# Peptides against a protein of PDB entry 8BZL, part 11

Target 1, 228 residues: chain A of PDB entry 8BZL
Amino acid sequence: SYDRAITVFSPDGHLFQVEYAQEAVKKGSTAVGVRGRDIVVLGVEKKSVAKLQDERTVRKICALDDNVCMAFAGLTADARIVINRARVECQSHRLTVEDPVTVEYITRYIASLKQRYTQSNGRRPFGISALIVGFDFDGTPRLYQTDPSGTYHAWKANAIGRGAKSVREFLEKNYTDEAIETDDLTIKLVIKALLEVVQSGGKNIELAVMRRDQSLKILNPEEIEKYV
Target 2, 242 residues: chain B of PDB entry 8BZL
Amino acid sequence: SRRYDSRTTIFSPEGRLYQVEYAMEAIGHAGTCLGILANDGVLLAAERRNIHKLLDEVFFSEKIYKLNEDMACSVAGITSDANVLTNELRLIAQRYLLQYQEPIPCEQLVTALCDIKQAYTQFGGKRPFGVSLLYIGWDKHYGFQLYQSDPSGNYGGWKATCIGNNSAAAVSMLKQDYKEGEMTLKSALALAIKVLNKTMDVSKLSAEKVEIATLTRENGKTVIRVLKQKEVEQLIKKHEEE

## One batch from the design tools (peptide; aimed at target 1 K60, target 2 R16 N154)

Design b1_p9_7_s2 (made by RFdiffusion4, then SolubleMPNN; from b1_p9_7, 3 letters changed)
Fold by OpenDDE base, seed 4:
Structure b1_p9_7_s2 (fold): chain B 228 residues (1-228), chain C 242 residues (1-242), chain A 9 residues (1-9)
Amino acid sequence: as target 1 above (228 residues)
Amino acid sequence: as target 2 above (242 residues)
Amino acid sequence: SSIAESLYE
């Protein structure tokens, strides 16, 4: 059956394994990214950490480099592989080109990696989508999304995972120049967007903020509550 | 869906990796392994099922493996897979030591193996490893540590956890009785016995059916010790008296 | 299933 073949097109032109990988992404918790004027914000639905689990080992938002961070939705183990590859590439780029990667560059790298896994008969697609945010060297904030197919696009705002549809609908309605006029408003926009799908308010939200020429900052629950 | 369980490296229409899920389900029927993190050490406790009188070698530990001087693991699942993975862990640790002239950090060893496990879920012609592992260790970065990994290549750090048979019940008990910040190795051992006594389908817990290893620090060195049967008997006796 | 959920983040 065509749906079981990893790299075979269906008669109607579908790559079923890629489509099914996209379904895997929908099983992940929601992540949202918003590009502000001088800020990029990632928000994720915080999975209930088991009482005895070390929270340090549960991360949906990670740094790829000093100027780039990523949130993902989908298979956790797959994400780790992608993250590691991306980190290596970021470091390699610094060594070879003597400059940090652009957000587009690293996104393209990740996308290319994913695409290769859709075209090899010996490999299944990655079951992850990613929101990649950061700043280019010129200080321009960027937001990209990539999916299991290896496609990528630049966005003003986007969401991935289980609640992505609802969050995107919210963002389409509420993302305006006025809504991102300040850093605080941008953060509020992300929180409001997540609250469309997250129950119990700020306690179940993780937020990461990157400002121009600043490192990634993960907000603590108290800081998040100030915006709620 | 039965239709997609025959191939290991394909997504179902709903985005599930059934072979990974089935591997995890199979592990749920394996012997119980517990890990508990204490302030002054970390322990593994495992159910010993294969007490065969004809076993020639005194298996000091059927399910607990020393990985290096600073780490040990216990395994639930397919024995052959466990042997392969534990050997790989040892090799990874050794290669790191040779390359960097320092012991591999605990989490790095865990992640290295998890990357291998993940690969076996993504590359064709391979099946997932039918094994979950608990890792105990010490390093200079995080001190005493406890990790759990599964066939997917996912892992997490834990204060206490359980894999194998009746793991859910065990975890529930651990959640009830684990006292954060107050857990000594002594109390952890007692807790392990308590949980095993309730989760193992035995009328009476015996030292013959339980393997326990502790990892401590003495004089700036890591000490991994498998408890003697007599020591385990004493722990069981103490529990019965309470 | 609890198992299925554990694979995804």
Scores: peptide ipSAE 0.353, ipTM 0.795, DockQ to the pose 0.759
OpenDDE base, seeds 1, 2, 3, 5: peptide ipSAE 0.334, 0.247, 0.326, 0.234; ipTM 0.776, 0.691, 0.758, 0.682; seed 3 fails the geometry check

Design b1_p9_7_s3 (made by RFdiffusion4, then SolubleMPNN; from b1_p9_7, 3 letters changed)
Fold by OpenDDE base, seed 4:
Structure b1_p9_7_s3 (fold): chain B 228 residues (1-228), chain C 242 residues (1-242), chain A 9 residues (1-9)
Amino acid sequence: as target 1 above (228 residues)
Amino acid sequence: as target 2 above (242 residues)
Amino acid sequence: SSISESLYE
C-alpha cells in the first residue's frame, strides 16, 4: 500500500515514488558530462532513430540559455516540461537581473522544481535526471547533476542513464588533470567513456561542446570519428 | 484525499508508468490512422469503423479534424478524449493567432498539446488521455510536416507513420516502400491505399471505410481537402489493377 | 516492452 502513496514515507523512511523515479532514469539512454579546463562536454548515447523518424525531433541535449546546456535521461515528456520551465527562468533572470543565470542558479531552480513534485500529494516526481553544463559570467566552466528527488551537486565528471555506472567507473579511473589538459583530450575522454556502454562506434554518439564565450556546438559524426 | 492518490498515475517499482502504457495499448485496438509526408504535400488516411446506416449526418470526417488553415489531425483511441484534445488544439491555435497575429508553427501546436497530455500523467486526480494523434501541417519554417503524439506527451516528427490497429505492421510496410526524396503526393496516396489494404482486416477495401485528407500548397495558401468517396474509389481501383 | 521503451530517452 505504501508503494502507491506519492508523498508518504515508508515505515523505514523511504520515499518509494522518488526511488521508483530513479529507476525510470535508468531506463533512459546514457548521458555523460565532463568539465575540462576551458570546456564543458556533453555526450549522449544516440538512440537508434526509427528509419522514418525525423531526427530533428529527437534531442537529448538542449540549450537552456546561451551559456547553459542540459542533457537528460528518463521520461522524455517530463524532460520537456523541465526544459521549458528552465528556459523561461533563464529569460526571466536576464530581464530582472540583467545578467545571464549562473549554472548553479539554474540548477538550483530545476532542483527546487523537482523537489516540489516530490512533496505534493497531487503530483508524481519527475522521472528524469539531468546533467547541466555551462559557463558562469566569469568564464568558469561548471557541471551539475540533478535527480528526481531534487538533489543536485557539482561535478568534475558524471553520468546518468542506463550505462551510468560503467561510465562513472571509467571516469573515476581516467579523469585526471592530464586527461583534461586540452579541449581535444577532454572530448576524447567523453568519447572513450561513452564507448564503454555504446556498442557501435562514433555513429551512435552525440557530442555537444561548449567553450568559453562560445555557443553550444553539436559535433558532426565526422568530427566525432576524428577523436576515435 | 486518499481516494485521489489512488487515481494518480504513479511509478511502478521498475520505474514504469503503467497507466500510460495501458492507454497506449488501448489505442492499439482503435482504427488505423496513417500519415505520409511527400515533397509536395502531406496526407492522413484513417479507417472508418462506424458506418452506421442510421447516422443522420454523413460526418465528413470521423477521425480527421481540421485544426486551422494550415493544420489537420487524425485520432486513434477514446472518442471522447479525442474530442476534448482536438478542441483544445483549435483553441490553442486560435489564441496564438490572436496574440501574435500569425499562425502557430506546427511543432509549437503539437508541443502545446503534448504538455497538456504530460500533465495528465503527472498530476493527481487525472488519468492519461487514451488518444494518439497524427498531425499534418505546413508552416514557413519547415514546410510540410507530419507529427505523432501519444498519451505520455511524447511526440516525434515522421516521414511516414501509423497509429491504431496493426500499426506495427503498417509501419513495417511503410519502411519498406517509402522512398525518401522521391515521394510525391500521388505516390503517397497510392502507398496509403496499399498499406491500408494489407493492414485492415477486410477482405476488400472499400471507399466507405477509408477517410483520406491531403494538405497541399496552392498559390501560397494551404489547402486541406478531404477526398470524396469517388476519388478514394479510384485510388482503390488503381491499386487493384496493379 | 516496446511501448515502455518508447517513453524513455
Scores: peptide ipSAE 0.359, ipTM 0.796, DockQ to the pose 0.770
OpenDDE base, seeds 1, 2, 3, 5: peptide ipSAE 0.253, 0.054, 0.329, 0.153; ipTM 0.757, 0.544, 0.762, 0.563; seeds 1, 3 fail the geometry check

Design b1_p9_7_s4 (made by RFdiffusion4, then SolubleMPNN; from b1_p9_7 with T4S S9E)
Fold by OpenDDE base, seed 4:
Structure b1_p9_7_s4 (fold): chain B 228 residues (1-228), chain C 242 residues (1-242), chain A 9 residues (1-9)
Amino acid sequence: as target 1 above (228 residues)
Amino acid sequence: as target 2 above (242 residues)
Amino acid sequence: SSISESLFE
């Protein structure tokens, strides 16, 4: 069956394993990214951490480098592989080019990695989408999305995972220049977007903020509540 | 015609990896293993099912494996897969030690194996490992640690957890009785016995059917010890008296 | 299924 072939096109031109990998992404919790004027914000639906689980080991938002962070939706183990590869590339780039990667560069790297896994008969696609945010060296905020196919695009705002459709619809309606006029407004926009799909308010939201020339900051629950 | 390796784990139309799920389901029928983190140590307790009288070698532990001087693990699932993975863990730890002249951090060892496990879910010609592991260890970064990993290559840190048969019930009991910040190794041992007594499909818990290992720090060194049968008997007796 | 959900984040 064409649906079970990893790299075979269907008669109608579909790569079913890629499409099915995209369905895997939808099983992940929601992540949202928004590019502000001088800020990038990632928000994720916080999965209920089991009472006895160490929260340290549960992360949906991670730094790839000092100037780049990533949120993902989909298979957790797959994400770890991608993250590790990306981190290595970021460090390699610093060593070889003597500058940090651009957000586009590392996104393209990740996308290329994913694409290769769609074209090899010996590999299944990665079951993850990613939102990659950060700042280029020139101080320009960037937001990219990549999916299991290896496609990537730049966005002003986007969402991935289970609630992505609803969140995107919200963002399409509410993302305006006025809505991102300030850092605080940008953060509020992300929170409001997530609240479309997240129950119980700020307690189930994780937010990461990166400002120009600043490191990634993960907001604590108290800080998030200030914006709710 | 390169025969599409029909054995490659692939996505279902709904985006599921059924082979991974099936492996996890199979593990649910394996012998129970539990881990409990305490302030002064960490322990593994495992159900011993293969009490074969004809086993020549005094298996000190059927399900608990020493990985290095600072880490041990217990396994639920396919024995052959477990052997491969535990050997790999030892090799990874050794290579790290040789390369960096220091013991591998606990989480890093877990992650290294999990990357292998993940690969077996993504690359052709391979099936997922039918094994879940509990890891106990100590390192200078985080002190005493407990981790769980599954066939997907996913892992997490835990204060207490259980894999194998009746794991859900065991976890529920652990959630009820685990007291954060107040857990001593002694209390953890008692809790382990309590949980095993309720979750093992045995009429009466006996020391012959339970393996327990503790990891502690003594004089700045990690000590991994498998409890003697008599010690386990005493723990069981104490539980029965309560 | 609980197993399926555990694979995704």
Scores: peptide ipSAE 0.350, ipTM 0.798, DockQ to the pose 0.758
OpenDDE base, seeds 1, 2, 3, 5: peptide ipSAE 0.322, 0.225, 0.324, 0.217; ipTM 0.770, 0.680, 0.760, 0.677; seed 3 fails the geometry check

Design b1_p9_8 (made by RFdiffusion4)
Pose (drawn by RFdiffusion4):
Structure b1_p9_8 (pose): chain A 225 residues (1-47, 50-199, 201-228), chain B 238 residues (1-200, 205-242), chain P 9 residues (1-9); non-standard residues A62 YCM
Amino acid sequence: SYDRAITVFSPDGHLFQVEYAQEAVKKGSTAVGVRGRDIVVLGVEKKAKLQDERTVRKICALDDNVCMAFAGLTADARIVINRARVECQSHRLTVEDPVTVEYITRYIASLKQRYTQSNGRRPFGISALIVGFDFDGTPRLYQTDPSGTYHAWKANAIGRGAKSVREFLEKNYTDEAIETDDLTIKLVIKALLEVVQGGKNIELAVMRRDQSLKILNPEEIEKYV
Amino acid sequence: SRRYDSRTTIFSPEGRLYQVEYAMEAIGHAGTCLGILANDGVLLAAERRNIHKLLDEVFFSEKIYKLNEDMACSVAGITSDANVLTNELRLIAQRYLLQYQEPIPCEQLVTALCDIKQAYTQFGGKRPFGVSLLYIGWDKHYGFQLYQSDPSGNYGGWKATCIGNNSAAAVSMLKQDYKEGEMTLKSALALAIKVLNKTMLSAEKVEIATLTRENGKTVIRVLKQKEVEQLIKKHEEE
Amino acid sequence: SSHTEALFS
């Protein structure tokens, strides 16, 4: 089989294929995640008439207690999502517990890292925001990128214009903003309206403590706008 | 040998996949192919690129392929690649029926093939398939459906879409004329002739298939030349 | 281009 080293070091210590994978993420639609007190919220920018909205969603459930949003190559994202879904079931089988948000994040990150050091393969061209709750009810938000690095965040953005949205969230992520569920959803819509020039072209989802993923209707989003 | 390896599965500096993009260029030079969803069925309209006089026409169709009892598809791009992929679609549909003893839902068949196409862009060092497909079908979950896939493995559901030559012009005509939720098969047939009239008229130059439900069973039929010639006449009056 | 954009659709 094909064994060419695709990801290699360059002078100065750069891994060019990873950096190029990060460029693919910037070409993706904006995704925003906010961790609230007892709620986590994901929002994504949408690119069209005659298209079935159900089929092209950027927010997916990995397990009953874990879901994710992504930016970048949509085909690479389907592969990573299905790999994570299989791992969530393997964990329930072996440990008899649902996966922690951290566990599945570590798994997705290590999968991505392997694709930066394996022969015959290019890196995954996606970043992911991963949200959910732990056994003790603690809300979580993690980010993964193509290098395999992962971190936890109070709030974050990925994809096109992520830098601007991040700077908005830094100034606006306060206790008042995450005091209630309505204000937590509102902060995500405001963060997206910063780069979407829009309001009717946004998808949003909410996850509450042990209540599973709920995707908001267009009519419910129009009320906030 | 590193010297002769064209490296078909790498990123460009901008995060692009050049072989995928070049494959989409090949599809844009293929015969026009469009699909329209309606309340009582789904249809595929395709430009025949085999319009030579000395051709025999031995099959019931040239560009429209039955995948299983409830599904059919059409292709744009490299014909040989399309043969490999359509054979694989039939195999996936039969593997699902064997396992679950029920027909494969349409989206599950599209996802399964797209995973194969995505693998060719990430590893193996091979050129990708130069094929875009339109899928039409019916399942107990979502009823009548239309899907499109491209060489990277991306797919989406559509009420109407077009692939191949002049598809941008065709998508424009569909946005203007398609009445969302009010389309019948008769009106969708009229719109298909209207769209192919601009982007290309003769019955020998077009191929039309319809998918409908009759007595709880799916019917996939290629329209005879007589029915197509009558549809062309009915439009010229407009 | 439209083909580039399709990768991220």

Design b1_p9_8_s1 (made by RFdiffusion4, then SolubleMPNN; from b1_p9_8, 5 letters changed)
Fold by OpenDDE base, seed 4:
Structure b1_p9_8_s1 (fold): chain B 228 residues (1-228), chain C 242 residues (1-242), chain A 9 residues (1-9)
Amino acid sequence: as target 1 above (228 residues)
Amino acid sequence: as target 2 above (242 residues)
Amino acid sequence: SPLSEALYA
């Protein structure tokens, strides 16, 4: 069956394992990314941290470098592998090129990694999509999305995971120059977008903000409630 | 669904890794293992199922393994897989110690093994390990720690958790009785006995069927101790008197 | 299933 072949095209040109990996992404919690003027914002749906779980170990937003962060949806263990490789590449780039990676560079690296896992016999695709945000050295805010196929594109705003369709529909309607005119408005846009799929308001949202020339900031619940 | 069970390294049409899910399901039939984090230590409590008269008494623990001076683990699932993984944990820890001249941080050891587990879910010709682990440890970064990992290569930190048979019920009980910030090792031991007494498929809890290890700090050193049968008997007796 | 949900973030 073509469905079981990792690297075989169907007669109609489909790579079923890649498509099925995209279905794995839809099982992940929703993540949203928005590029503002001088800010990038990632928001994720918090899975209810089980009572007695250490919250430190349940992060869906991670730094890849000082100027780049990533949110993901899909297989948690697969994400860890991608994150670790991306972090190593960011450090390697700093050592070899003497500059931080551009957001595009690290996105392309991740995309190439994913693509290789779609073409190699005996390897399944990564069951993750990622939103990669950050600032280039010139201070330009960037947002990229990658999928299990290894495709990547630049976005103004995008969403991944189980609620991605609804969130994208919201963003398509509400992403305007006025809606991102300020950092606060950009943050509000992300929160509003997540609230399309997240119940119980700010308590179930994790929000990360990166401003120009600033480090990644994870907002605390009280800070998030100010924007709700 | 059944058609996609034959190959480890494929997604189902719904994006599921059935072989990983089945490995996790198989672990649900293994003996119960508990982990509880306290302010002054961390413990593992495991169901001992293989009580054979011919077992050499030298086996202090069937399910609890010392990994290094600062870490131990308990296992639920396929014994052969557990042996491979526990050996790998020891090797990783020793390689780190050799390279860096310091003990491996607890989470790094857990992560290193989890990356191996993940690889066995992604690479062809491999099956998932049919093992979940609880890890207890101490390091200078986070102090006492408890982790759980599964066949997927996912892991998390916990204050208290359970794997194996009746794990869901055990976790529910732990959520009810665990007092955050107030848990002493003594209270944790009592809680472990309480939970095991209710979740083990036994008419009466006996010390022969329970293995308990504690990890504490004494004089700036980690001490990993397997409780003697008499100590476990005393804990059970105390619980029966309450 | 709870098991399936635990694999995804």
Scores: peptide ipSAE 0.311, ipTM 0.791, DockQ to the pose 0.759
OpenDDE base, seeds 1, 2, 3, 5: peptide ipSAE 0.289, 0.189, 0.295, 0.058; ipTM 0.762, 0.681, 0.770, 0.663

Design b1_p9_8_s2 (made by RFdiffusion4, then SolubleMPNN; from b1_p9_8, 4 letters changed)
Fold by OpenDDE base, seed 4:
Structure b1_p9_8_s2 (fold): chain B 228 residues (1-228), chain C 242 residues (1-242), chain A 9 residues (1-9)
Amino acid sequence: as target 1 above (228 residues)
Amino acid sequence: as target 2 above (242 residues)
Amino acid sequence: SANSEALFA
């Protein structure tokens, strides 16, 4: 059957394993990315950390480099593989080119990696989408999305995972120049967008903020509550 | 080649990896293994099912494996898969020690195996490993640690957790009785017996049916000790008196 | 299923 073939097009031109990998992404908890003027913000729905689980081992937002971070939705183990390869590439780029990666460069690398897993015999697609945010060396804030197919696009704002549709609909209505006029407003926009799908407010949200010429900051729960 | 490609773990129409889920289901039928992190140590307790009278009772833990001087694991699932994975853990740990002249950090060892597990869910001609593991260890970075990994190659750190038969019930009990920050190894051992007594499919808990290992620090060295049957009997007796 | 949910983040 075409649905069970990893690298075979259907008669109508579909790659079913890629489409099914996109369905796997929808099983992940929601992640949101917003590009502000001089800020990028990632917000994720915290999967309820089981009582007795070590919270340090439960991360949906990962630094790829000092200037780039990623949120993902979908298969956790698949995400780890992608993150590790992206980190190695970021370090390799610093060593070989003597500059940090651009957000587009590392996005393209991740996208190419994903695409190869859609075309190679004996490999299933990665069951993850990613929001990749950061700053280019010129100080330009960037947001990219990748999907299981290996496509990627630049965005002003986007969402992935189970609540992504509702969050995107919210962002399409509420992403204005006024809504991102300040860093605080941009953070508030991400929180409001996540609250469309997250029931328990700030306690179930993780936020990562990267400002121009600053390192990634994960907001603590008390900092998030100030924006709610 | 094509026949191996057809055996790759693939997504269902709804985006599920059924072969991974079925491997996890198979683990639910394995004997119970639990891990508890304490302030002064970490323990594994495992159900011993294969009490064959003709098994030479050589002091080998059936389910608890020493990985290196600083780490041990317990396994739930397919024994042959467990043997492959425990050997791979030992090899990874030794290669790291050889390369860096220091013991591998606990989480790095867990992650390295989890990347192998994940690869068996993504690459052609491979099936998922039908094994979950609990890892106990000590390193200079995080001190005493407890990890759990599954067939997907997912893992997490835990203060207390359980895998295998009745694991959900065991985890519920651990959530009720585990006192964060106040857990001694002694209290952890008592909790392990309490949980096993309620979650094992046995009429009465006996020392012959339970393997317990502790990992402690003595004089700046890690000590991994399998409890003697008499020590386990004493723990059971104490629980029956409370 | 609990197993399915465990695979996704």
Scores: peptide ipSAE 0.355, ipTM 0.794, DockQ to the pose 0.777
OpenDDE base, seeds 1, 2, 3, 5: peptide ipSAE 0.326, 0.253, 0.347, 0.232; ipTM 0.773, 0.697, 0.787, 0.689; seed 3 fails the geometry check

Design b1_p9_8_s3 (made by RFdiffusion4, then SolubleMPNN; from b1_p9_8, 3 letters changed)
Fold by OpenDDE base, seed 4:
Structure b1_p9_8_s3 (fold): chain B 228 residues (1-228), chain C 242 residues (1-242), chain A 9 residues (1-9)
Amino acid sequence: as target 1 above (228 residues)
Amino acid sequence: as target 2 above (242 residues)
Amino acid sequence: SENAEALFS
């Protein structure tokens, strides 16, 4: 059956394993990214951490470099592989080019990596989508998304995972210049967007913010509640 | 070429990796392994199923493996797969030590193996490892640590957890009885016996059916010790008296 | 299944 072939086109021109990998992404908890004027914000639905589990080891938002961070949805183990490869590339770029990566560059690298896993026999696609945010060296905030196919696009705002449709619909309605006029408003927009799909408010949300010339900051629950 | 593709772990139409899920299900039928983190140490407790009288050497630990001076693990699942993975863990730890002249941090060792596990879920001609592991260790970064990894290459840190047979019930019991911040190694040992007594399908818990290892710090050194049968008997006896 | 959910985040 064509459904079981990793790199074979169906008669209808479908790459089923890529499509099925996209379905795997939908099983992940929701992540949202928003580009503000001088801020980028990632928000994720916090998976219920088991009572005895160490929260430190459960992260959906990670730094790729000082100027770039990523949220993902889908297979956790696959994400770790992609993150590690991206981190290595960021460091390599610093060594070879003597500048940090642009957000587009590292996104393209990740996308290319994913694409190769869709075309190589004996490899299944990565079961993850990613939101990649950060600042270019010129201070421009960027948001990119990549999916299992290896496609990538720049966004003003986007969402991935199980609640992505609802969150995107919210963002399409509410993302305006006024809504991102300030850093605080941008953060509020992300929270409101996540609240479309997350139950029990701020306790189940993780937020990360990156401002121009600042490192990634993960907000604590108390800080999040101030925006609710 | 087509025949090899059929042996690759692939996505279902719903985006599931059934071979990984089935590997995890298979582990659910393996002997029970517990891990408990305490303030002053960490322990592994494992069910010993192969008590064959004809086994020549009393294998001190059928299911608990020393990885290096600062880490040990227990395994649930396919024994042959476990042997491969535990050997790989030892090799990774040694290579790190040689390269950096310091012991590998606990989480880095876990992650390195998890990357291997993940690869066996993504590359053709490979099947997932039918093994879950519990890791106990100490390092200068986080102190005493307990980790769990599964066939997917996913891992997490835990205060207490269980893998193998009746793991869900064991985890529920651990959630009820684990006292955060107040857990001593002594209390952890008692808790381990309590949980094993209830989760093992045996009429009476005996020391011959249980392996326990503790990891502690003494004089700035990590000490990994497998409890003697007599020590385990005493723990069981204490539990029966309560 | 519980196992299925454990694979995703």
Scores: peptide ipSAE 0.359, ipTM 0.792, DockQ to the pose 0.773
OpenDDE base, seeds 1, 2, 3, 5: peptide ipSAE 0.332, 0.245, 0.343, 0.250; ipTM 0.764, 0.689, 0.779, 0.686

